# Designs tried in a protein design run: peptides against a protein of PDB entry 4IGA. Part 49

Target 1, 116 residues: chain A of PDB entry 4IGA
Amino acid sequence: KRVLIVDDAAFMRMMLKDIITKAGYEVAGEATNGREAVEKYKELKPDIVTMDITMPEMNGIDAIKEIMKIDPNAKIIVCSAMGQQAMVIEAIKAGAKDFIVKPFQPSRVVEALNKV

## One batch from the design tools (peptide; made by RFdiffusion4, then SolubleMPNN)

Design b1_p17_4_s1 (from b1_p17_4, 6 letters changed)
Fold by OpenDDE base, seed 5:
Structure b1_p17_4_s1 (fold): chain B 116 residues (1-116), chain A 17 residues (1-17)
Amino acid sequence: as target 1 above (116 residues)
Amino acid sequence: SNEERLEEVRKLVEKLL
């Protein structure tokens, strides 16, 4: 399966890319904000999206809503920091299928990828 | 604790899915 990685932090994208590839998934591409995430989803048609919540231009929740308009069957795993519980709930209501918390545990990331 | 908070969120998410 192909994964679109969305995070404004290059280091976080790099970390996820390493975890994802080592788990046998393919990285479809990367996006650095919510607007770019929507654009890349249209372009790449990934199987899974990892979506950071707090990003410039467009936040992750709005990106989820827009992606759901494109593909109501999209599989989105939201990525959050500790203290973002309310935003995680909002992301799930918007259509996300799971969530993972930063700092990432590789096993938890893989579990989420395998489950959605 | 953070672990307890995380579990609470997981339970809420489970109800929403």
Scores: peptide ipSAE 0.321, ipTM 0.833, DockQ to the pose 0.453
Fold by OpenDDE base, seed 2:
Structure b1_p17_4_s1 (fold): chain B 116 residues (1-116), chain A 17 residues (1-17)
Amino acid sequence: as target 1 above (116 residues)
Amino acid sequence: SNEERLEEVRKLVEKLL
């Protein structure tokens, strides 16, 4: 399966890429903001999206909504911090299928990838 | 604890899925 990684932080994208690839998944591509995420989804048609919802200047929820308009069957895993409970709930309501918490635990990331 | 908070979120998410 191919994964689109969305996060404004290069380090976080790198971390996820390592976890994803070691788990036997392929990285379809990367996006650094919500607009790019939507465009990359259209272009790459990934099987799974990891979507950062803790981005300070960007709204990950809106990106989820737009992707769901493109593909109602999109498999989106949101990435959040421990204090982002409300945002996680909103992401799920927007159509996300699961969530993972930063700092990432490789086993939890793999579990989420396998579940969706 | 963090684990308790995670479990709370998981339970809420499960209700929404």
Scores: peptide ipSAE 0.331, ipTM 0.837, DockQ to the pose 0.470
Fold by OpenDDE base, seed 3:
Structure b1_p17_4_s1 (fold): chain B 116 residues (1-116), chain A 17 residues (1-17)
Amino acid sequence: as target 1 above (116 residues)
Amino acid sequence: SNEERLEEVRKLVEKLL
């Protein structure tokens, strides 16, 4: 399966990419903000999206909503910090299928990828 | 603890999924 990685932080994208590839998944591409995420989803048609919702400059919830309009069957895993409970809940309500927390634990990331 | 906080979120999410 192919994964689109969305995070404004290059280091976080790198960490996820390493985990995802070591788990046998393919990285379809990367996006650095919500607008780019929607564009890349249309372009790449990934099987799974990892979506950062703790981006300081942009809320990932709108990106989730837009992707769900494009593909109601989209499989989105949100990435959050420990203090972002409200946003995680909002992301799930918007259509996200699971969530993982930073700092990433490889086993938890893989578990989420396998479940969605 | 962080683990306890994470479990709280998991419980909430499970109700929504």
Scores: peptide ipSAE 0.333, ipTM 0.838, DockQ to the pose 0.485
Fold by OpenDDE base, seed 4:
Structure b1_p17_4_s1 (fold): chain B 116 residues (1-116), chain A 17 residues (1-17)
Amino acid sequence: as target 1 above (116 residues)
Amino acid sequence: SNEERLEEVRKLVEKLL
């Protein structure tokens, strides 16, 4: 399966890319903000999206909503920081299928990828 | 603890899925 990685932090994208790739998934591409995430989803039609929702300047909730509008079957895993429970709940209500927390635990990331 | 907090969120998420 092919994964679109969305995070404004290059380090976080690199970390996820490493985990995802080592787990046998393919990285379809990367996005650095919510608008780019929607654009890349349309372009790449990934099987899974990892969506950062704790970006300082922009949250991923609107991106989730827009992706779900264009593909109601989208498989989105939200990435959150500890303490962002409300945003995780909002993301799930918006259509996200699971959540993982930072700092990433590779086994948890893989579990989420396998489950969605 | 953080682990307890995560479990609480997971339980809530499972109810929403």
Scores: peptide ipSAE 0.331, ipTM 0.838, DockQ to the pose 0.467

Design b1_p17_4_s2 (from b1_p17_4, 6 letters changed)
Fold by OpenDDE base, seed 2:
Structure b1_p17_4_s2 (fold): chain B 116 residues (1-116), chain A 17 residues (1-17)
Amino acid sequence: as target 1 above (116 residues)
Amino acid sequence: SNEERLEQVEKLVEELL
């Protein structure tokens, strides 16, 4: 399966890419903001999206909503900080299928990838 | 604790999925 990684932090994208690749998944591409995420989803048609919903000055929830309009069957895993319970709930309501909390262990990411 | 907060989120998410 192919994964689109969405995060404004280069370090986080790098970390996720390493985990995803080692788990036997393919990285379809990367996006650094919500607009790019939507564009990349259309272009790449990934099987799974990891979506940072704690991006400063950017709304990951809106990106989820737009992706769900494009593909109601999209498999989106949201990434959030521990203190962002409300945002996680909103992401799930928007159509996300699972979530991971930062800081995360590689095994938790793999679990989420395998579950969706 | 972080563990408790995580458990709360997991429970809430399960209710929505």
Scores: peptide ipSAE 0.211, ipTM 0.782, DockQ to the pose 0.469
Fold by OpenDDE base, seed 1:
Structure b1_p17_4_s2 (fold): chain B 116 residues (1-116), chain A 17 residues (1-17)
Amino acid sequence: as target 1 above (116 residues)
Amino acid sequence: SNEERLEQVEKLVEELL
């Protein structure tokens, strides 16, 4: 399966890329904000999206909603900071299939990838 | 605690999925 990685932090994207690749998944591409995420989803048609919902300059929830309009079967795993319970709930209501709390262990990411 | 908050979120998410 192919994964689109969405996070404004280069470090986070790099870490996720390593985890995803080592787990036997393919990285379809990367996006640095919600607008780019929607564009890349259309372009790449990934099987799974990891979506940062704590991006400082763009609401990741909006990206989830737009992707779900494009593909109601989209498999989105949201990534959130500790303390963002309300945002996680909102992301799930928007259509996300799972969530990961930062900082995370590789095994937790793999678990989420395998479940969606 | 963070662990308690995580557990609460996980439980709530399970109910929403």
Scores: peptide ipSAE 0.208, ipTM 0.784, DockQ to the pose 0.448
Fold by OpenDDE base, seed 5:
Structure b1_p17_4_s2 (fold): chain B 116 residues (1-116), chain A 17 residues (1-17)
Amino acid sequence: as target 1 above (116 residues)
Amino acid sequence: SNEERLEQVEKLVEELL
């Protein structure tokens, strides 16, 4: 399966890329904000999206809503910081299938990938 | 604690999914 990684932090994208690749998944591409995420989803049609919630400009929730318009069956795993409980709930309501809290262990990421 | 907060979120998410 192919994964689109969405996070404004280069370090976080790198970390996720390593985890995803080592778990046997393919990285379809990367996006650094919500607008890029929507564009890349259209372009790459990934099987799974890891979506940062707290991004500048366009947040992850809005990106989820737009992606769900494109593909109602999109498999989105949201990544959130501690203290963002309300945003996680909002993301799930928007259509996300699972969530991961930062900082996370690789096993938690793999678990989420395998379940969606 | 963070653990308790995480458990609460997980429970809420389970109810929504």
Scores: peptide ipSAE 0.198, ipTM 0.774, DockQ to the pose 0.448
Fold by OpenDDE base, seed 4:
Structure b1_p17_4_s2 (fold): chain B 116 residues (1-116), chain A 17 residues (1-17)
Amino acid sequence: as target 1 above (116 residues)
Amino acid sequence: SNEERLEQVEKLVEELL
């Protein structure tokens, strides 16, 4: 399966890329903000999206909503910081299938990828 | 604790999924 990685932090994208590839998944592409995420989803049609919802500029939840309009069957795993419970809940209500809390262990990421 | 907070979120998410 192909994964679109969305995070404004290059380090986080790199970390996720390493985990995803070592787990046998393919990285479809990367996005650095919610607008790019929507554009890349349309372009790449990934099987799974990892979505940072703590991005400072564009709201990751808005990106989820837009992607869900494009593809109601989108498989989105949100990545959130500890303490963002309300945002995680909102992301799930918007259509996210799972969530990962930062900092995370690689096994948790793989578990989420396998589940969705 | 963070562990307790995580469990609370997981329970809430489980109710929504």
Scores: peptide ipSAE 0.196, ipTM 0.773, DockQ to the pose 0.467

Design b1_p17_4_s3 (from b1_p17_4, 6 letters changed)
Fold by OpenDDE base, seed 1:
Structure b1_p17_4_s3 (fold): chain B 116 residues (1-116), chain A 17 residues (1-17)
Amino acid sequence: as target 1 above (116 residues)
Amino acid sequence: SNEERLREVEKLVEELL
């Protein structure tokens, strides 16, 4: 399966890419903000999206909503910082299928990928 | 604790999914 990685932090994208690849998934592409995420989803039609919802410029919730308009069956795993409980709940309500709290263990990421 | 907070969120998510 192919994964689109969305995170404004280059380090986070790198870490996720490593985990995803080592778990036997393919990285479809990367996005650095919510607008790019929507654009890349349209372009790449990934099987799974990892979505940072704590991005400073554009809230990942909006990206989730737009992706869900494009593909109601989108498989989105949100990545959130500790303390952002309300945003996680909002992301789930918007259509996200699972969530991962930062900082995370690689096994938790793999578990989420396998689950959706 | 952070773990407890996480579990609370997980419970809420389980109710929504």
Scores: peptide ipSAE 0.139, ipTM 0.725, DockQ to the pose 0.457
Fold by OpenDDE base, seed 5:
Structure b1_p17_4_s3 (fold): chain B 116 residues (1-116), chain A 17 residues (1-17)
Amino acid sequence: as target 1 above (116 residues)
Amino acid sequence: SNEERLREVEKLVEELL
């Protein structure tokens, strides 16, 4: 399966890319904000999206809503910082299928990838 | 604690999914 990685932090994208590839998934591409995430989803049609919430240009919740308009069956895993409980709930309401709290262990990411 | 907060969120999410 192919994964689109969405996070404004280059380090986080790198970390997720390493975890995803080592778990046997393919990285479809990367996005650095919610607007790019929507654009890349249209372009790449990934199987799974890892979605940061707090991003410039467009936040992850709005990106989820837009992606759901494109593909109501999109599989989105939200990656959130500690203290973002309310936004995680909003992301789930918007259509996200799972969530991961930062900082995370690789096994938790793999679990989420395998479940959605 | 952060662990307790995480568990609470997990329960809330489980109810929404």
Scores: peptide ipSAE 0.135, ipTM 0.721, DockQ to the pose 0.454
Fold by OpenDDE base, seed 2:
Structure b1_p17_4_s3 (fold): chain B 116 residues (1-116), chain A 17 residues (1-17)
Amino acid sequence: as target 1 above (116 residues)
Amino acid sequence: SNEERLREVEKLVEELL
């Protein structure tokens, strides 16, 4: 399966890329903001999306909603901070299939990838 | 604790999925 990684932090994208590839998944591409995420989804048609919803300057929920309009069957895993319960709930309501809380362990990421 | 908070989120999400 191919994964689109969405996060404004280069370090986070790098870490996720390492986990994803070691787990036997392919990285379809990367996006650094919500607009780019939607564009990359259209272009790459990934099987799974990891979506940072704690991006300082952008709303990941809106990106989820737009992706779901493009593909109602999109498999989106949101990444959030521990203090963002409400945002996680909104992401799930928007159509996300699972969530990962930062800081995360690689096993938790793999679990989410395997679940969706 | 962080574990308790995580469990709370997991329960809330599970109810929505």
Scores: peptide ipSAE 0.155, ipTM 0.737, DockQ to the pose 0.484
Fold by OpenDDE base, seed 3:
Structure b1_p17_4_s3 (fold): chain B 116 residues (1-116), chain A 17 residues (1-17)
Amino acid sequence: as target 1 above (116 residues)
Amino acid sequence: SNEERLREVEKLVEELL
């Protein structure tokens, strides 16, 4: 399966890329904000999206909603900071299939990838 | 602890998943 990685932090994208590839998944591409995420979803048609919803420049919730309009069966795993419970709940309500809290263990990411 | 806080978040989302 192919994964689109969305995070404004280059280090986080790198970390996720390492975890995803070591788990036997392919990285379809990367996006640095919600607008780019929607564009890349249309372009790449990934099987799974990891979505940072705590981006300072853009709220990932809007990206989730737009992707769900494009593909109601989209498999989105949200990544959030420990203190962002309200945003996690909103992301799930918007259609996200699972959530991961930062900082995370690689095994937790793999678990989420396997479940969606 | 962070582990306890994580479990709190999980409880909030459990019914939604």
Scores: peptide ipSAE 0.144, ipTM 0.726, DockQ to the pose 0.493

Design b1_p17_4_s4 (from b1_p17_4, 5 letters changed)
Fold by OpenDDE base, seed 4:
Structure b1_p17_4_s4 (fold): chain B 116 residues (1-116), chain A 17 residues (1-17)
Amino acid sequence: as target 1 above (116 residues)
Amino acid sequence: SLEERHEEVQKLVEELL
């Protein structure tokens, strides 16, 4: 399966890329904000998206909503430092299939990839 | 703790899905 990695932090994208690749998934591409995520989703048609929440231009919640409009079957895993209950609820309500709080263990990401 | 936060989030996700 192919994964689109969305995070404004280059180091986080690199970390996720390593985890995803070592787990046997393919990295479809990367996005650095929510607007770019929506554009890349349309372009690449990835199987899975890892989505940050706190990003410039467009946040992850809005990006989830827009991607779900494009593809109601989108498989989106949130990876965020914003682990408040309200944020989790908003992300799941928007259409996310999982929510991983930063900092995370690689195994947690792999489990999410395998289950969405 | 961090681990507790992770577990709480996982439980919440499971409840919401």
Scores: peptide ipSAE 0.696, ipTM 0.949, DockQ to the pose 0.897
Fold by OpenDDE base, seed 3:
Structure b1_p17_4_s4 (fold): chain B 116 residues (1-116), chain A 17 residues (1-17)
Amino acid sequence: as target 1 above (116 residues)
Amino acid sequence: SLEERHEEVQKLVEELL
């Protein structure tokens, strides 16, 4: 399966790329904000998306909503430092299938990839 | 703790889905 990685932090994208590839998944591409995420989703049609929340241009919640308009069957895993209950609820309501709080263990990401 | 926070989020996700 192919994964689109969305995070404004280069280090985080690198970390996720390492986890994803070591788990046997392919990285379809990367995006640095929500607008790029939507554009890349249309272009690449990935199987899974890892989505940050706090990003410039367009935040992760809005990106989830836009991607769900494009593909109601999109599989989106949130990876965010914003682990407040209200944020988790908002992300799931928007269409996310999981929510991983930063900092996280690689195994947690792999479990999420395997379950969505 | 951090572990407790992760578990709380996981429980919440499971409840919402």
Scores: peptide ipSAE 0.698, ipTM 0.949, DockQ to the pose 0.854
Fold by OpenDDE base, seed 2:
Structure b1_p17_4_s4 (fold): chain B 116 residues (1-116), chain A 17 residues (1-17)
Amino acid sequence: as target 1 above (116 residues)
Amino acid sequence: SLEERHEEVQKLVEELL
C-alpha cells in the first residue's frame, strides 16, 4: 500500500517515512500543507494519508474535507500534537479514520496503517 | 499521562466510528 505523508515539519515527514517504509508500506509522496495534500492526492491516488492538522495555507481539517470530496473512500490517519476531544471529533467528523496524538510511538502508527 | 491521553483518544475514535 502507498502512503501520502502530509506535515509541514520536515523532521516529522522524515520520521513518518521511516516508520511507514519499515512497516512494509511505500511512500507515495509528501505534502507540506493542506493545499499541496489535496493536489498530491489527486495526482498520486494514495491508499492511505497521514495528515497533520496545524499547517499553513490550508489546515488538516480542511484538507480532509477536500480529499473526502475527491474520494469518499479515502483512508486518512490524523497525526497531531493537539489531542483535545473537540479536535478529535472534528477530524473524525471530517472523515478521518484514526487520530494519533504527538508524540507517538512507531507501533501506534503501524497499528493505524494496518487497521484503516 | 501521555499513555492515558493516547488511550482516551483511541477510545473516542472507536466510539465515533
Scores: peptide ipSAE 0.699, ipTM 0.950, DockQ to the pose 0.844
Fold by OpenDDE base, seed 1:
Structure b1_p17_4_s4 (fold): chain B 116 residues (1-116), chain A 17 residues (1-17)
Amino acid sequence: as target 1 above (116 residues)
Amino acid sequence: SLEERHEEVQKLVEELL
């Protein structure tokens, strides 16, 4: 399966890319903000998206909503430092299938990838 | 703790889905 990695932090994208690749998934591409995420989703039609929340241009919640308009069956895993209950609820309400709080263990990401 | 927060989030997700 192919994964689109969305995070404004280059380090985080690198980390996720390593985890995803080592777990046997293919990295479809990367996006640095929510607007790019939506554009890349249209372009690449990935099987899974890892989505940061706090990003410039467009935040992750809005990106989830826009992607879900494009593909109601999108498989989106949120990876965010903002693990407050309200944010989790909002992300799931928007259409996310999981929510991983940063910092995370690689195994948690792999489990999420395998589950969605 | 961080572990507790992770578990709480996972539980919440499971309850919401």
Scores: peptide ipSAE 0.706, ipTM 0.951, DockQ to the pose 0.843

Design b1_p17_5_s1 (from b1_p17_5, 10 letters changed)
Fold by OpenDDE base, seed 2:
Structure b1_p17_5_s1 (fold): chain B 116 residues (1-116), chain A 17 residues (1-17)
Amino acid sequence: as target 1 above (116 residues)
Amino acid sequence: MAEERAEELIARQEAER
């Protein structure tokens, strides 16, 4: 399965790439904001998306909503430092399948990838 | 359905804390 990694932080994208690759998944591509995420989703048609929330240009919630318009069956895992209950609710309402709070253990990401 | 899933994830987060 191919994963689109969406995060404005280069370090976080590298970390997720390592986890995803070691778990036997392929990295389809990367996006640095929500607009790029929507564009890359259309282009790459990934099987799974890891989605940050706090990004410039377009935030992760809006990106989830736009991706869900393109593909109602999209498999989106949120990875965010914004772990507040309200944010979890908003992400799931937008269409996310899972929500992982930063900092996270690699095993938690692997579990999410395997379950979505 | 969405609310129940959110509650599950919140409960998991609280248990990992």
Scores: peptide ipSAE 0.594, ipTM 0.923, DockQ to the pose 0.769
Fold by OpenDDE base, seed 3:
Structure b1_p17_5_s1 (fold): chain B 116 residues (1-116), chain A 17 residues (1-17)
Amino acid sequence: as target 1 above (116 residues)
Amino acid sequence: MAEERAEELIARQEAER
């Protein structure tokens, strides 16, 4: 399966790329904001998306909503430092399948990839 | 169903602290 990685932080994209690759998944591509995430989803048609929330240009919640309009069967895993209960509820209501709070263990990301 | 899933994830987050 192919994964689109969405995060504005280059270090976080590198970390997720290592975890995803070691777990036997392929990295379809990367996006640095929510607008780029929507464009890359259309272009690459990934099987799974890892989605940050706090990004410039377009935030992760709005990106989830736009991706769900394109593909109602999209498999989106949120990875965010903002683990507030209201944010978890908002992300799941927008269409996300999972929510991982930063900092996270690699095993938590692998579990999410295998379950979606 | 979205609310139930969110509650499960919140409970997991609290247990991992």
Scores: peptide ipSAE 0.608, ipTM 0.926, DockQ to the pose 0.774
Fold by OpenDDE base, seed 4:
Structure b1_p17_5_s1 (fold): chain B 116 residues (1-116), chain A 17 residues (1-17)
Amino acid sequence: as target 1 above (116 residues)
Amino acid sequence: MAEERAEELIARQEAER
């Protein structure tokens, strides 16, 4: 399966890329904001998306909503430092399948990839 | 379904804390 990685932080994209690749998944591409995420989803048609929330241009919640309009079957895993209950509810209502709070263990990401 | 899934994830987060 191919994964689109969405995070404004280059170090976080690198970390997720290492986890995803070591778990036997392919990295389809990367995006640095929600607008790029929507564009890359259309272009690459990934099987899974890892999505940050706090990004410039377009936040992760809005990106989830736009991706779900394109593909109602999209498999989106949120990875965010914003682990408040209200944010989890909002992300799941938008269409996310999972929510991983930063900092996380690599095993938690692998579990999410395998279950979505 | 969405609310139930959110509650499950919140409960997991609290248990991992």
Scores: peptide ipSAE 0.546, ipTM 0.911, DockQ to the pose 0.757
Fold by OpenDDE base, seed 1:
Structure b1_p17_5_s1 (fold): chain B 116 residues (1-116), chain A 17 residues (1-17)
Amino acid sequence: as target 1 above (116 residues)
Amino acid sequence: MAEERAEELIARQEAER
């Protein structure tokens, strides 16, 4: 399965890329904001998306909504420092399948990848 | 459905702290 990694932080994208690759998944590509995420989803047609919430240009919630319009079967795993209950509810209502709070253990990401 | 899933994820997050 191919994963699109969406995060404005280069360090976070690097860390997720390592986790994803070691878990036996392919990295389809990367995006640095919600607009790029939507564009890359259309271009790459990934099987899974890891999605940050707090990004410039377009936030992760809006990106989830736009991706779900393109593909109602999209498999989106949120990875965010904003673990507030309201944010979790909003992300799941938008169409996300999982929500992982930063900082996270690699095993938590692998579990999410295997279950979505 | 969405609210129940969110509550499950919130409970998991609380248990991991």
Scores: peptide ipSAE 0.570, ipTM 0.916, DockQ to the pose 0.789

Design b1_p17_5_s2 (from b1_p17_5, 12 letters changed)
Fold by OpenDDE base, seed 5:
Order: structure tokens, then C-alpha cells, then sequence
Structure b1_p17_5_s2 (fold): chain B 116 residues (1-116), chain A 17 residues (1-17)
């Protein structure tokens, strides 16, 4: 399966890329904000998306909503430091399948990838 | 519900710490 990685932090994208590839998944591409995420989803048609929340241009919640309009079957895993209950609820309501709070263990990401 | 799912996810992550 192919994964689109969305995070404004280059180091986080690198970390996720390492975890994803070691777990046997392919990285379809990367995006640095919600607007790019929507564009890349249209372009790459990935199987899975890892989505940050706090990003410039467009936040992750809005990106989830836009991707769900494009593909109601989109498999989106949120990965964010904003682990408050209200934010988790908002992400799930938007269409996310999972929510991983930063900092995380690599095994948690792999578990999420395998479940969606 | 989204609330129930959120609670489950939070509980799972707390247990894994």
C-alpha cells in the first residue's frame, strides 16, 4: 500500500517515512500543508494518508474534510501533538480513521497502518 | 459515535504509555 505523508515539519516527515518503509509500505509522496495534501491526494491517489493538524495555509481538519469530499473511502490517520479529546473528536467527525498523539512509538504507527 | 471512538483511541494510547 502507498502512503501520503502530510506534516509541516521536515524531521517528522522523515521519521514517518522511515517507519512506513520499514513496515513494508511505500511512500507515495509528501505534503507540507493541508492545501498541498489535497492536491497530492488528487494527483497520487494514495491508499493511506498520515495527517498533521497544525499546519500553515490549511490545517489538517480542513484537509481531511476536503479529501473526504474527493474520496469518501479515504483512509486517514491523524498524527498530531494536539491530543486533546476535543481535537480527537473533531478529527474523527471529519472522517479520520485513527488519531496518534505525538510523541509516539513507531509500533503505534505500524498498528494504525495495518488496521485501516 | 465520534465521541465514543475518540474515548477508545485516547484510552488505548494512555495504556500504551
Amino acid sequence: as target 1 above (116 residues)
Amino acid sequence: SAEKKAEELLAEQEAAR
Scores: peptide ipSAE 0.320, ipTM 0.839, DockQ to the pose 0.946
Fold by OpenDDE base, seed 1:
Structure b1_p17_5_s2 (fold): chain B 116 residues (1-116), chain A 17 residues (1-17)
Amino acid sequence: as target 1 above (116 residues)
Amino acid sequence: SAEKKAEELLAEQEAAR
């Protein structure tokens, strides 16, 4: 399966890329904000998306909503430092399948990838 | 519900740490 990685932090994208690749998944591409995420989703048609929330231009919640308009069957895993209950609820309502709070263990990401 | 799912996800993550 192919994964689109969305995060404004280069270090985080690198970390996720390593985890995803070692788990046997392919990285379809990367995006640094919500607008790029939507554009890349249209372009690449990935099987899975890892989505940050706090990003410039367009935040992750809005990106999730836009992607769900494009593909109601999109498999989106949120990865965010904003693990407040309200944010998790908002992400799930937007269409996310999972929510991983930063900092996370690699195994948590792998489990999410395998379950969506 | 989204609220229930959110609670489950948070509880699972807390338990895993």
Scores: peptide ipSAE 0.307, ipTM 0.829, DockQ to the pose 0.935
Fold by OpenDDE base, seed 3:
Structure b1_p17_5_s2 (fold): chain B 116 residues (1-116), chain A 17 residues (1-17)
Amino acid sequence: as target 1 above (116 residues)
Amino acid sequence: SAEKKAEELLAEQEAAR
């Protein structure tokens, strides 16, 4: 399966790329904000998206909503430092299938990839 | 519900630490 990685931090994208690749998944591409995420989703048609929340231009919640309009069956895993209950609820309501709080263990990401 | 799912996810991640 192919994964689109969305995060404004280059280090985090590199970290996720390593985890995803070692787990046997392919990286379809990367996006640095919510607007790019929506564009790349349409272009690449990935099987799974890892989505940051706090990003410039367009945040992750809005990106989830836009992607769900394009593809109601989208498989989106949130990866965010903002692990407050209200944020998790908002992400799930927007259409996310899972929510991983930063910092995380690689095994948690692999588990999410395998189950969505 | 979203609330129930959120509580489940938060509890799981707290337990994993």
Scores: peptide ipSAE 0.302, ipTM 0.830, DockQ to the pose 0.888
Fold by OpenDDE base, seed 4:
Structure b1_p17_5_s2 (fold): chain B 116 residues (1-116), chain A 17 residues (1-17)
Amino acid sequence: as target 1 above (116 residues)
Amino acid sequence: SAEKKAEELLAEQEAAR
């Protein structure tokens, strides 16, 4: 399966790329904000998306909503430091399948990838 | 519901750390 990694932090994208590839998944591409995420989703049609929330241009919640308009079956895993209940609820309502709070263990990401 | 799912996810993550 192919994963689109969305995070404004280069370090986080590198970390996720390492976890994803070691778990046997392919990285379809990367996006650095929500607008780019939507564009890349259309272009790459990945199987899974890892989605940050706090990003410039367009935040992750809005990106989830836009991706869900494109593909109602999109498999989106949120990875965010904003682990408040309200934010998790908002992400799930927007269409996310899972929510991983930063900092996280690599195994948590792998479990999420395997479940969606 | 989204609320129940959110609570489930948070509880699981809290238990893991």
Scores: peptide ipSAE 0.305, ipTM 0.819, DockQ to the pose 0.894

